# Designs tried in a protein design run: peptides against a protein of PDB entry 5FRP. Part 112

Target 1, 225 residues: chain A of PDB entry 5FRP
Amino acid sequence: VEWTESIPQIIATREDISKELNQALAKTFIDSDPRVRRTSVMIFNKVPVTEIWKNITNKAIYTSLLHLAREKHKEVRELCINTMAKFYSNSLNEIERTYQNKEIWEIIDTIPSTLYNLYYINDLNINEQVDSVIFEYLLPFEPDNDKRVHRLLTVLSHFDKKAFTSFFAFNARQIKISFAISKYIDFSKFLNNQESMSSSQGPIVMNKYNQTLQWLASGLSDSTK

## One batch from the design tools (peptide; made by RFdiffusion4, then SolubleMPNN)

Design b2_p20_1_s1 (from b2_p20_1, 11 letters changed)
Fold by OpenDDE base, seed 4:
Structure b2_p20_1_s1 (fold): chain B 225 residues (1-225), chain A 20 residues (1-20)
Amino acid sequence: as target 1 above (225 residues)
Amino acid sequence: LSSIEAGKNLKKVKELVEKS
């Protein structure tokens, strides 16, 4: 574990040792100790994306990173999901597609599918995390419409059938959530009006409000959303 | 087993770092 913590610094300073680093990392990513695996994933967070692409050339490392999205160890899995999503976004933004990096891009381009396939695990915590990283990294808010469309098309272009299904399901859920939130806001405004509360509609609206809150609370464990 | 292999590779890395 301790030696793995030094790898980010080594990568930043020593390109000539990249071969040995690749060999070492290939093993640490599949180490039986979750701490070792965690530290390995953290390299992708600590090292600039450009330096990762330059120095990490063993495709097995990237494949192993993606596999950790289904890691049994919760902390490692969660870290991996965030890391791979961020790495994907950073790569799209900062790394050009070349002949030399084509094989790595073929792996990286599967990250969206890998993430969307996690919905089939049917775990609420995983689903929420996937929702979060999709919003933050895969399909982030972009004011430029052309860039937004381009990003969307890029993400979708490498989807497998299961990922497409998950994508549609995700969107359907987002629509429902958005609708519920909108209604919640409307109800809240209504409830803040004393005259409205004293009306015959008051109890009905209150009931619907409570139902909406309950639905939101059950579907969204993160109250900060 | 993987940790053992990683350790071996680490030694190589250290040696290269020291030589450079």
Scores: peptide ipSAE 0.038, ipTM 0.717, DockQ to the pose 0.011
Fold by OpenDDE base, seed 1:
Structure b2_p20_1_s1 (fold): chain B 225 residues (1-225), chain A 20 residues (1-20)
Amino acid sequence: as target 1 above (225 residues)
Amino acid sequence: LSSIEAGKNLKKVKELVEKS
């Protein structure tokens, strides 16, 4: 009988802890000191996703996390981008959609759009990071075709118009890169053949090769190329 | 937020995370 009376106290204590945690985190995410903001982001990286969803119930905290993707402080921004992508993936894998967590999911479901919208900043470092987290966390390699398609549809289902545009540009870029790499290989093989180099086609192929190299060197992260 | 208040909040966050 005594243990039953302790359960409400334990629950109350947890609720109190949760309240205090949410209040504190809401402040630290918007702190002027980038070290404080960094530490706040690290909570989402270090604490298990299930515990985050259980204990962090203030939607403003999640919104603040997403806003840090455009943070002026480079280190905090980079950490945030990686953290939010990972958190999204972990949430999809481990957190069930319920009526109680619907409001939080509405925010978390915008993470793909938030990430794809970063391409519009036109920063090469940001673009490279976004490319990386897309392949690692948003659209990871999945050998099961059904799961892969389901993940893709989940990601796309919450895209805004800008995200869709960015997505198509990204895919177009990947195709172009793949094609360029293929041409590079072909040109390299051609250049290694002395007979081919001595032909009238040699200078033409060399020119195309140089153009291809120049394009590749100009930045693989450029979504407009 | 004052640096002092920020420090207090950060400490509180760390303590709460470690206790969870």
Scores: peptide ipSAE 0.123, ipTM 0.777, DockQ to the pose 0.014
Fold by OpenDDE base, seed 5:
Structure b2_p20_1_s1 (fold): chain B 225 residues (1-225), chain A 20 residues (1-20)
Amino acid sequence: as target 1 above (225 residues)
Amino acid sequence: LSSIEAGKNLKKVKELVEKS
């Protein structure tokens, strides 16, 4: 474990040990000790994306990273989900597609599908994390319309059927949430007006308000039904 | 053979880390 923690610094400083490092990392990513796997994932967080692409050339390492998204160990899984989403975003922004890195890009381009497929696990915590990383890293807010559309098309271009289904379900949920929040604001304004509360519509609005709050509080996982 | 080689590589990495 201790030696694995020093690897990020080594990668940043020494290109000559890349072969040995790649061979070692391929094993540490599949080590039985979750601490070793965790440390392996952390390399992708601590080392600049440009240095990772330069020094980590074994495609098996990237494949192993993606597999850890379904890791049984909660901490490792959560770290992996955040790491791979961030790494994807950074790669899109900073790494040029070349003939030399084509095989790695073929793996990295599957990250969005890998993440969206996690919704099928039907775990509330996983769903919340996936929601978070989608908005933060995969489909971040972008004021430039052309860049935003380009990013969206890039993400969608590698989806399988299941990922598309999950994507549409997610978007439908987001629309519902946005609508619910808007209605919540309207209801809150209505409730603050005593004259409106005394009207025949008061009880109806109150009931809808309570239903909306209950739906929002019940979590985002079941909202696609 | 690949596992043995991997073990050797891990040892090499450890040695390099310890010397750094």
Scores: peptide ipSAE 0.034, ipTM 0.714, DockQ to the pose 0.011; fails the geometry check
Fold by OpenDDE base, seed 3:
Structure b2_p20_1_s1 (fold): chain B 225 residues (1-225), chain A 20 residues (1-20)
Amino acid sequence: as target 1 above (225 residues)
Amino acid sequence: LSSIEAGKNLKKVKELVEKS
C-alpha cells in the first residue's frame, strides 16, 4: 500500500523533469557557443529514442536540431547530420505513430528531405557525409524486399521537389557504381585468362579496366559533380 | 544569453540526463 502512494510523486517528478529539460534544451540548442549546441545534439545520441520521444515534447527543439545540419561550425554540423539520420532510423523502428506525437512526426518525416537538400551546398565533405548516412541509416541494406520497399516509400513520401531531384541523381550514381563493379569483375575474369589477353580484344579490355579502376578510385563525390 | 545563464542551463541539462 505504501508503494502506491509513491507513484504519484514519481510521476510528478518525471513531469517536472520533462518540463525543465524542454525549457533548458530549447535554449541550449540556439546558444551562441558551439560547445553548448554540440552538447545539446549529443543528448539525442546518448538517450534512448523512446525516452527522447517521451520527454522532449517541444517541437522547436526538433526544428532546431534539423537547422543545425546547415551549421557553419563543422564539428556541430557533422555531429548533427549523423545524429538526425540515426534518430530518424531509430524512430521508424521503435516509435509508433499516434495522435499525440503527430506534430513531432511531421518534423521528423522531413529529415530525409533535409539531408538530400544538403547536396545543393556543393561541399565535398558534406556530400560524403550525406552519402554515408544514407547507406548507414536512411536506406540501409535490407534483404527483405517488402521491408526495403516500405522504407523507401516512407523516405520518399515527404520529399520536396529538390529532394527528389537529388535522390534521382544519387540513385544514378549507385547504378553507375554497380555497373562499374560488374564490369570490373568481368574484366578481372578476362585478364586472368592468358589466351584472352593475347586476343585482339586484349588491349581494349585492358584500357577499359584501367578506366574503371581510375573512376572507382576517384571517389563518389568527384566522379558525379 | 549571458555565459552564466548558458552554463546554468547546460549544467541543468546534464543533471537531468544523468537522473533519467
Scores: peptide ipSAE 0.120, ipTM 0.774, DockQ to the pose 0.013

Design b2_p20_1_s3 (from b2_p20_1, 11 letters changed)
Fold by OpenDDE base, seed 1:
Structure b2_p20_1_s3 (fold): chain B 225 residues (1-225), chain A 20 residues (1-20)
Amino acid sequence: as target 1 above (225 residues)
Amino acid sequence: DSLIEGGKLLKKVKELVEKA
């Protein structure tokens, strides 16, 4: 009987501790010191996703995490972008959608849009990082076609208009890059052939090769193009 | 191990907040 009476107290204590922890963490995400913000983000990186979902129940913490993707402090921003992308992927893989966690999922489901919207900042470093996390975490290589399509649909299902626009621009760019690389390879092969270089086509191909290289160099630096 | 690391990070965050 005494054991049964202690369980509610333990649960209550845990709830109280959890509440205090959530309140404290909510403050640290918006702290003026970038080191504090960085350490806060690291919690999402180091703690297992299942434990985060269990213990962090304040939605403000998740919204604050997403907001740090636009942080002025470069190191914190970069860490946040990687962390939130990874957290999204891990959540999709390990966390079930329930009625109890619905509100948190509503926030987490906006991570893809949040990331794609970063392209509008027109920062080369940010663009490169977003490209990286898309391939690593949002739309990773998946040999199972059904799973791949399902992931894609999941990502797209919560896009805002800006994210869709960015998505199409991204894909168009990737296609162009792929095509340019293919041309580069073809031109390189042609130029490596002495007979071809001595032909009337040699100078023409050389010019195209240089143009392709210039385009690739500019395109890798300009994500909007 | 991950829980322990999380706890350490939280402690560090608290310490940083208190020093700020």
Scores: peptide ipSAE 0.096, ipTM 0.733, DockQ to the pose 0.017
Fold by OpenDDE base, seed 2:
Structure b2_p20_1_s3 (fold): chain B 225 residues (1-225), chain A 20 residues (1-20)
Amino acid sequence: as target 1 above (225 residues)
Amino acid sequence: DSLIEGGKLLKKVKELVEKA
């Protein structure tokens, strides 16, 4: 009987703890110190997705997480971009849509749009990172056609106009890159053949090879920055 | 001070996750 009477107090204590935690997290995500903001983002990486959804109920926290994708501090921004993409993927895989979590899902469903909108910043490092998280988390390799299509439709279902534009531009770029790589391989094979190099086409292919390399290199971020 | 608070918060979150 005494144990039963303690349960409401424990539940109340947990609710109080949860409230305090949510209030504290809401503050840490907007803290002036980038180290504090970084630590806040790391919570979403270190805590299982199911526990995050259970314990973090304040919408403002999720909104703040998404805003950090445009953070001025490079390390925090990069961490946030990876974190939110992974969190999105894990949520799709592990969290059911219910009436109770509908409002949080409305925010989480905007993550793909948020990421694709980062292309408008026109920063090569950001673009490369967004490309990476798209392939790793948003649209991962899936051999099952039905699952692949379902994921694609889910990702696109909440796009704004700008995100759609970026999506098409991204795909077009990927096609061009693939084509360029294919040509690079062909040119390389040609150049490795001495008979082909001595032909009248040798200098022409060499020129095309150099142009292809230059084009490919121009799309890469400077790893030294 | 803010780093210490952040660390404490993370610790609290971990503890909550482990107890659940």
Scores: peptide ipSAE 0.060, ipTM 0.689, DockQ to the pose 0.015
Fold by OpenDDE base, seed 3:
Order: C-alpha cells, then structure tokens, then sequence
Structure b2_p20_1_s3 (fold): chain B 225 residues (1-225), chain A 20 residues (1-20)
C-alpha cells in the first residue's frame, strides 16, 4: 500500500524535472552566446533520438532548432544543418507516429522543406552542405525500391512551393553534373592517348576539357573561405 | 554565465538518459 502511494509523487517529480529541462533548453537555443547555442544543438547529436522525443516536448525547442539553419554564425549554422537532417532521418527510422507526438511531427516533417529552401540564399558553402545532407540523410542510398519510393514520397509530401522548385532545380543540376563528369572522364582518356593528342582533334578536346573543369569548379565552394 | 548553465543543462540531460 505504501509503495502504491509513492508512485504519484515519483511521477509528479519526473514531470517537474521534465518541465524545468524544457524551459531551460528553450532559453539556451536563443542565447546570445553562439557557444551556448552550439551546445544546445549538440544535445540532439549526443542523446539518442528516442530519448529526445521522450524528454523534449516543448515545440519551441524544435522550432528554434530549425531556425538556426539560417544562423549568421557559420559554425552553429553548419552544425544545425547536419543535426536537423540526421535527426529527421533517425526520427523516420525509430519514432512511431502517435496522437501524443503529432504536434512535434508536424514540425519535424518540415525539415526537408527547410533544408531545400536554403538554396535560395545562393551561398555555395550552404548549397554544398545541403547537397551533402540530402544524399546522406534525407534521400540516402536504398537498394529496396519500395523503401526508396516511400522515403521519397514522405519527403515530398510536406514540401512548400519553393521547396518543390528547389527540388527540381537540384535534380536537374545533378544530372548536368553527372553528364559533365562523364565527359571529363572521356576527355581525360582521350588526352592520355598520345596518338589522339597529336591529332587535329587534340586542341579541341583540350579546350572542351578545360571548359568542363571550369564549369565543375564553379559549382564548388572555395575551400579557403 | 550562460555557458556554465548550458554545460549544467547538458549534464542533467545525460543523467536523465542514464536513468532511463
């Protein structure tokens, strides 16, 4: 009988701790010090996804995480972009959709749109990072066709109009890059053949090779910046 | 110090995860 009477107090204590934690986290995500914001984002990387969903119930925290994708501080922004993409993927794989977590899922489901909208900033470093996280976390390599299609449909189902436009532009760019790489390989093979280089086509192919390299390089971020 | 508070918060989160 005494053990049964202690259960409500234990539950109440846990609820109080959870509330305080959520309130504290909500503040740290909007702290003026970028180091504090960074530490806040790192919680999503260090804590298992199942525990995050269990313990972080304040919607404002998730909204703040998504907002940091446009943070002026480069390190915090980059960390946030990787973190939210990974968190999205892990959530899809490990978290069931329930009535209790519906409101959080409504926010998490906007992560793909949030990421694709970053292309409109027109920053090469951001574009490269978004490209990377799309292939790593949003639309990873999946040999099973049904799973691949299901993931794609899930990602697209919550796109806004801008995200759709970016999606099509991204895919078109990837096709062009693939084609350019194929040409680069062909040109490289041609240039490695001494007989071909001495031919009348040698200078023409060299020019095309250089143009292809320049085009490919223009799409890459400057590693010095 | 917000940084110290952030560190304490992270520690609390870790403790909660370990107790779960």
Amino acid sequence: as target 1 above (225 residues)
Amino acid sequence: DSLIEGGKLLKKVKELVEKA
Scores: peptide ipSAE 0.058, ipTM 0.687, DockQ to the pose 0.015
Fold by OpenDDE base, seed 4:
Structure b2_p20_1_s3 (fold): chain B 225 residues (1-225), chain A 20 residues (1-20)
Amino acid sequence: as target 1 above (225 residues)
Amino acid sequence: DSLIEGGKLLKKVKELVEKA
């Protein structure tokens, strides 16, 4: 935490130094050492969003951050996906759109598309993570309907065609999952009743239960991998 | 662990700035 907090201070010291530091940071995001890349991502995670926007002015850094979502190194990729989603949410909440930060916003506004496009990699681990960050950061629970709709529209307003397709597929899957879970619960309740199990419907429900369970399980990544 | 990595990054950044 302390080292991360020092970065804005260093960058804010002199304009000339700030430029050089921004250039240096841009290089660290593409460093061959995954540890360096990881640490670079952590800047966006630990430094207050307002300070990041103030001090990180090199657009290449933001572009590189987004690119790391497809990083080969699993840890860096996972960190990046979480970080960029959180950063997006924080930016929407805390950063005003101005003429000066327009270019950065143009990049940040692509984060939702970047994330939804990860579904095309067809990796279950990535899919699960993207699902998670969507619910946590992109489209979080919001009790205020107007705010919720506004957020949704904001997210969708910058979608490319592929992102829209993924969005619809995601929603369709969520509906199916929800339905399956509901059935699973119903089947479980039925199976917990001994009288119900002894009925002619018992074997049928058991079969459906197993099928539902298998379907649900198939959508989950192997936690050991 | 994060502190160690942060320190390494700062060092790397400083080195890059000095070389630039």
Scores: peptide ipSAE 0.058, ipTM 0.686, DockQ to the pose 0.014; fails the geometry check

Design b2_p20_1_s4 (from b2_p20_1, 10 letters changed)
Fold by OpenDDE base, seed 1:
Structure b2_p20_1_s4 (fold): chain B 225 residues (1-225), chain A 20 residues (1-20)
Amino acid sequence: as target 1 above (225 residues)
Amino acid sequence: DKIIEAGKLLKEVKKLVEEA
């Protein structure tokens, strides 16, 4: 009987600890020091997704995490983008949708839109990173067609208009890149053939090759920046 | 292991907040 009476106190203590933790984290995610913000993001990266959902219940923390995707500090921003994409994928795989976690899911479900909206910043480094996390976490390779389609529909179901536009642009870009790479290979083979180079088509192919290279280069981020 | 890491990160965050 006495142990039963202690349960509410233990629960209350845990609730108090959880409350204090959530309050502290809410502050650290918006701290002026980028090191503090970075460390805060790392919690989402290092702690199991199930424990995050269990212990972080303040929705403001999740919204703050998403906002860091557009912050000025490059390192924190890049970490945040990778972290939120991974967290989204892990959540889809491991967290059941319940009535109790509905409010958090409403925020998490906006992660794809948040990421696709980063394309409108028109920064090559950001674009490359977004491309990477989309293929790695949002729309990963899935051999099962039903699962792949289900994931795609899940991602698209929460898109805003801007995200849809970005999505179509992304797909168009991927097609163009694939085409350009294919042509690059063909041109390279042609250029390596001496007989073909001596033909009347040589200069024409060379011009197309250069145009293709220029186009590819323009889409690549500068690793030095 | 991940829980231990979480604890370390939390301590680091607290330290950084106090030093700022």
Scores: peptide ipSAE 0.056, ipTM 0.705, DockQ to the pose 0.018
Fold by OpenDDE base, seed 3:
Structure b2_p20_1_s4 (fold): chain B 225 residues (1-225), chain A 20 residues (1-20)
Amino acid sequence: as target 1 above (225 residues)
Amino acid sequence: DKIIEAGKLLKEVKKLVEEA
């Protein structure tokens, strides 16, 4: 009987600690000092995803995390972009959708749109980082077709209009780059053959090769810029 | 170990807030 009476007090104490923690974190995510904001973001990197979902229940914290992707401080912004992408992927893999966590999932499900919308900033460094996290965390290489399609549909299911537009543009760019690389390889093989270089097609291939290189350089410069 | 690490991070955040 005495053991049963102590359990509610322990649960109540844990709830109080959780409330204080959430209130404190909500303040640190919007602190004027970028070091405080950085440390706040690092919690999402160092703590297991299951523990984050269990202990961080204030939706404002998640909203603030997503907002930091557009902040002025470069280091905090870059950390935030990597963190939210990884957190999204880990959440999809490890967290079940329940009635209790529905409101948090509604925010987390906007991470893909948030990331794709960063392309509209037209910053080359941001674009490169977004490309990287999409490949690493949002749409990772998956040999299983069913899993790959399921992940893709999950990512697309919450896209806004702007995200769809940027997604299409991104895919179009990837197709063009892939095509250009393939042609570059073909041209390189042709140019390495001395008999082909002496043919009437030699100058034509050289011209196409140079055009391909210029396009790749400009595209890569746009991607590297 | 992960809970301990979370606690350390929270202490660090608290310290930064108090110093600021």
Scores: peptide ipSAE 0.049, ipTM 0.692, DockQ to the pose 0.016
Fold by OpenDDE base, seed 2:
Structure b2_p20_1_s4 (fold): chain B 225 residues (1-225), chain A 20 residues (1-20)
Amino acid sequence: as target 1 above (225 residues)
Amino acid sequence: DKIIEAGKLLKEVKKLVEEA
């Protein structure tokens, strides 16, 4: 009997704690100190996705998370981009769409568009990071064709026009890179063959090789800068 | 263990806010 009477109080306490937590987090995500914002993002990275969805119900927190993708502070931005991409993928895999969580899903479903829109900043470091998270989290390797197509359609379903444009540009870039790599390999093999180098085709292949290297070098952000 | 980590992070966030 005493145990039963304690349950409502415990539930009420948990609800109060949840409310306070949501209010506190809403403030920390917009705090002026980058360290506070960083730590706030880390919550989404460290806490299981199911627990996040259960305990974080304030829409403003999710909106603020997405906004940090364009944060001026580089470290916070980079962390946010990785975190939101991973969170999106985990949510798709583990969270069911219900009437109760519909409003949160409306925000989460914009993550792919948010990420693809970062290409318009024209920053090589950002572009590389976006490329990385797309391959790792948004459109991961999936051997099952049906699952792969379903994931792709889900990702594209909420794209704005800019995101679509970026998506197609990215695909085109991948094709070009793949082609360039293939050619690089072919050229490398050719260069390693002395007979081929002594042929009339030697100078032509060398020129093409150099062009390919220059193209690859121009597209790759110098990780040292 | 993950819940404990979440609690720790929240405490850290609170501390940072109180110090800011």
Scores: peptide ipSAE 0.051, ipTM 0.698, DockQ to the pose 0.017; fails the geometry check
Fold by OpenDDE base, seed 4:
Structure b2_p20_1_s4 (fold): chain B 225 residues (1-225), chain A 20 residues (1-20)
Amino acid sequence: as target 1 above (225 residues)
Amino acid sequence: DKIIEAGKLLKEVKKLVEEA
């Protein structure tokens, strides 16, 4: 356990190792072998965000990470999308903006735009993944209104026109989904009540329930395809 | 556990770079 904890420290303390690591990673992120690229992305998932920011100083690595969001290799792409979204969120939470890390932040701040731009690929699987990471990492549920608004503004502050368009489309969809889910829950509760099912409202509710399910199903990518 | 995994990944990456 101690030696593993020492690795980040060793990497952080030794400039030579840091340089070597940065050089190596810059190459691995653009390697022709998707396995190598995958492994490279995994570093951002497994290494604490503070250590990443401390040890990975080559801008090209971060840029390359973002580019992998459009990777042809599905597994690498999916991993990258999740990774970059999580990394963005963690960075916002744990990394202070300083003069020294400004250049990296300029790249990281484009992650939301990068993700929202993926909607233009018009791939259902990608869209679902983007929706997921937005919900989980970019705009997570936050009970504190001020924090929520601040996060939202942070995300929006670096949007290009295309990202804004996608954002509005996403929000519209999210509202619809939320509404549908709410109805689904209500219908489910109703349907679980036998007395309610036997009422004159039963068939009407059932019909609405089915419509809601169909709508929800149509919006979800066929996981079997 | 995350740190251990990170170390392994870094080693793996290093190995991959050296082999390339």
Scores: peptide ipSAE 0.051, ipTM 0.691, DockQ to the pose 0.017

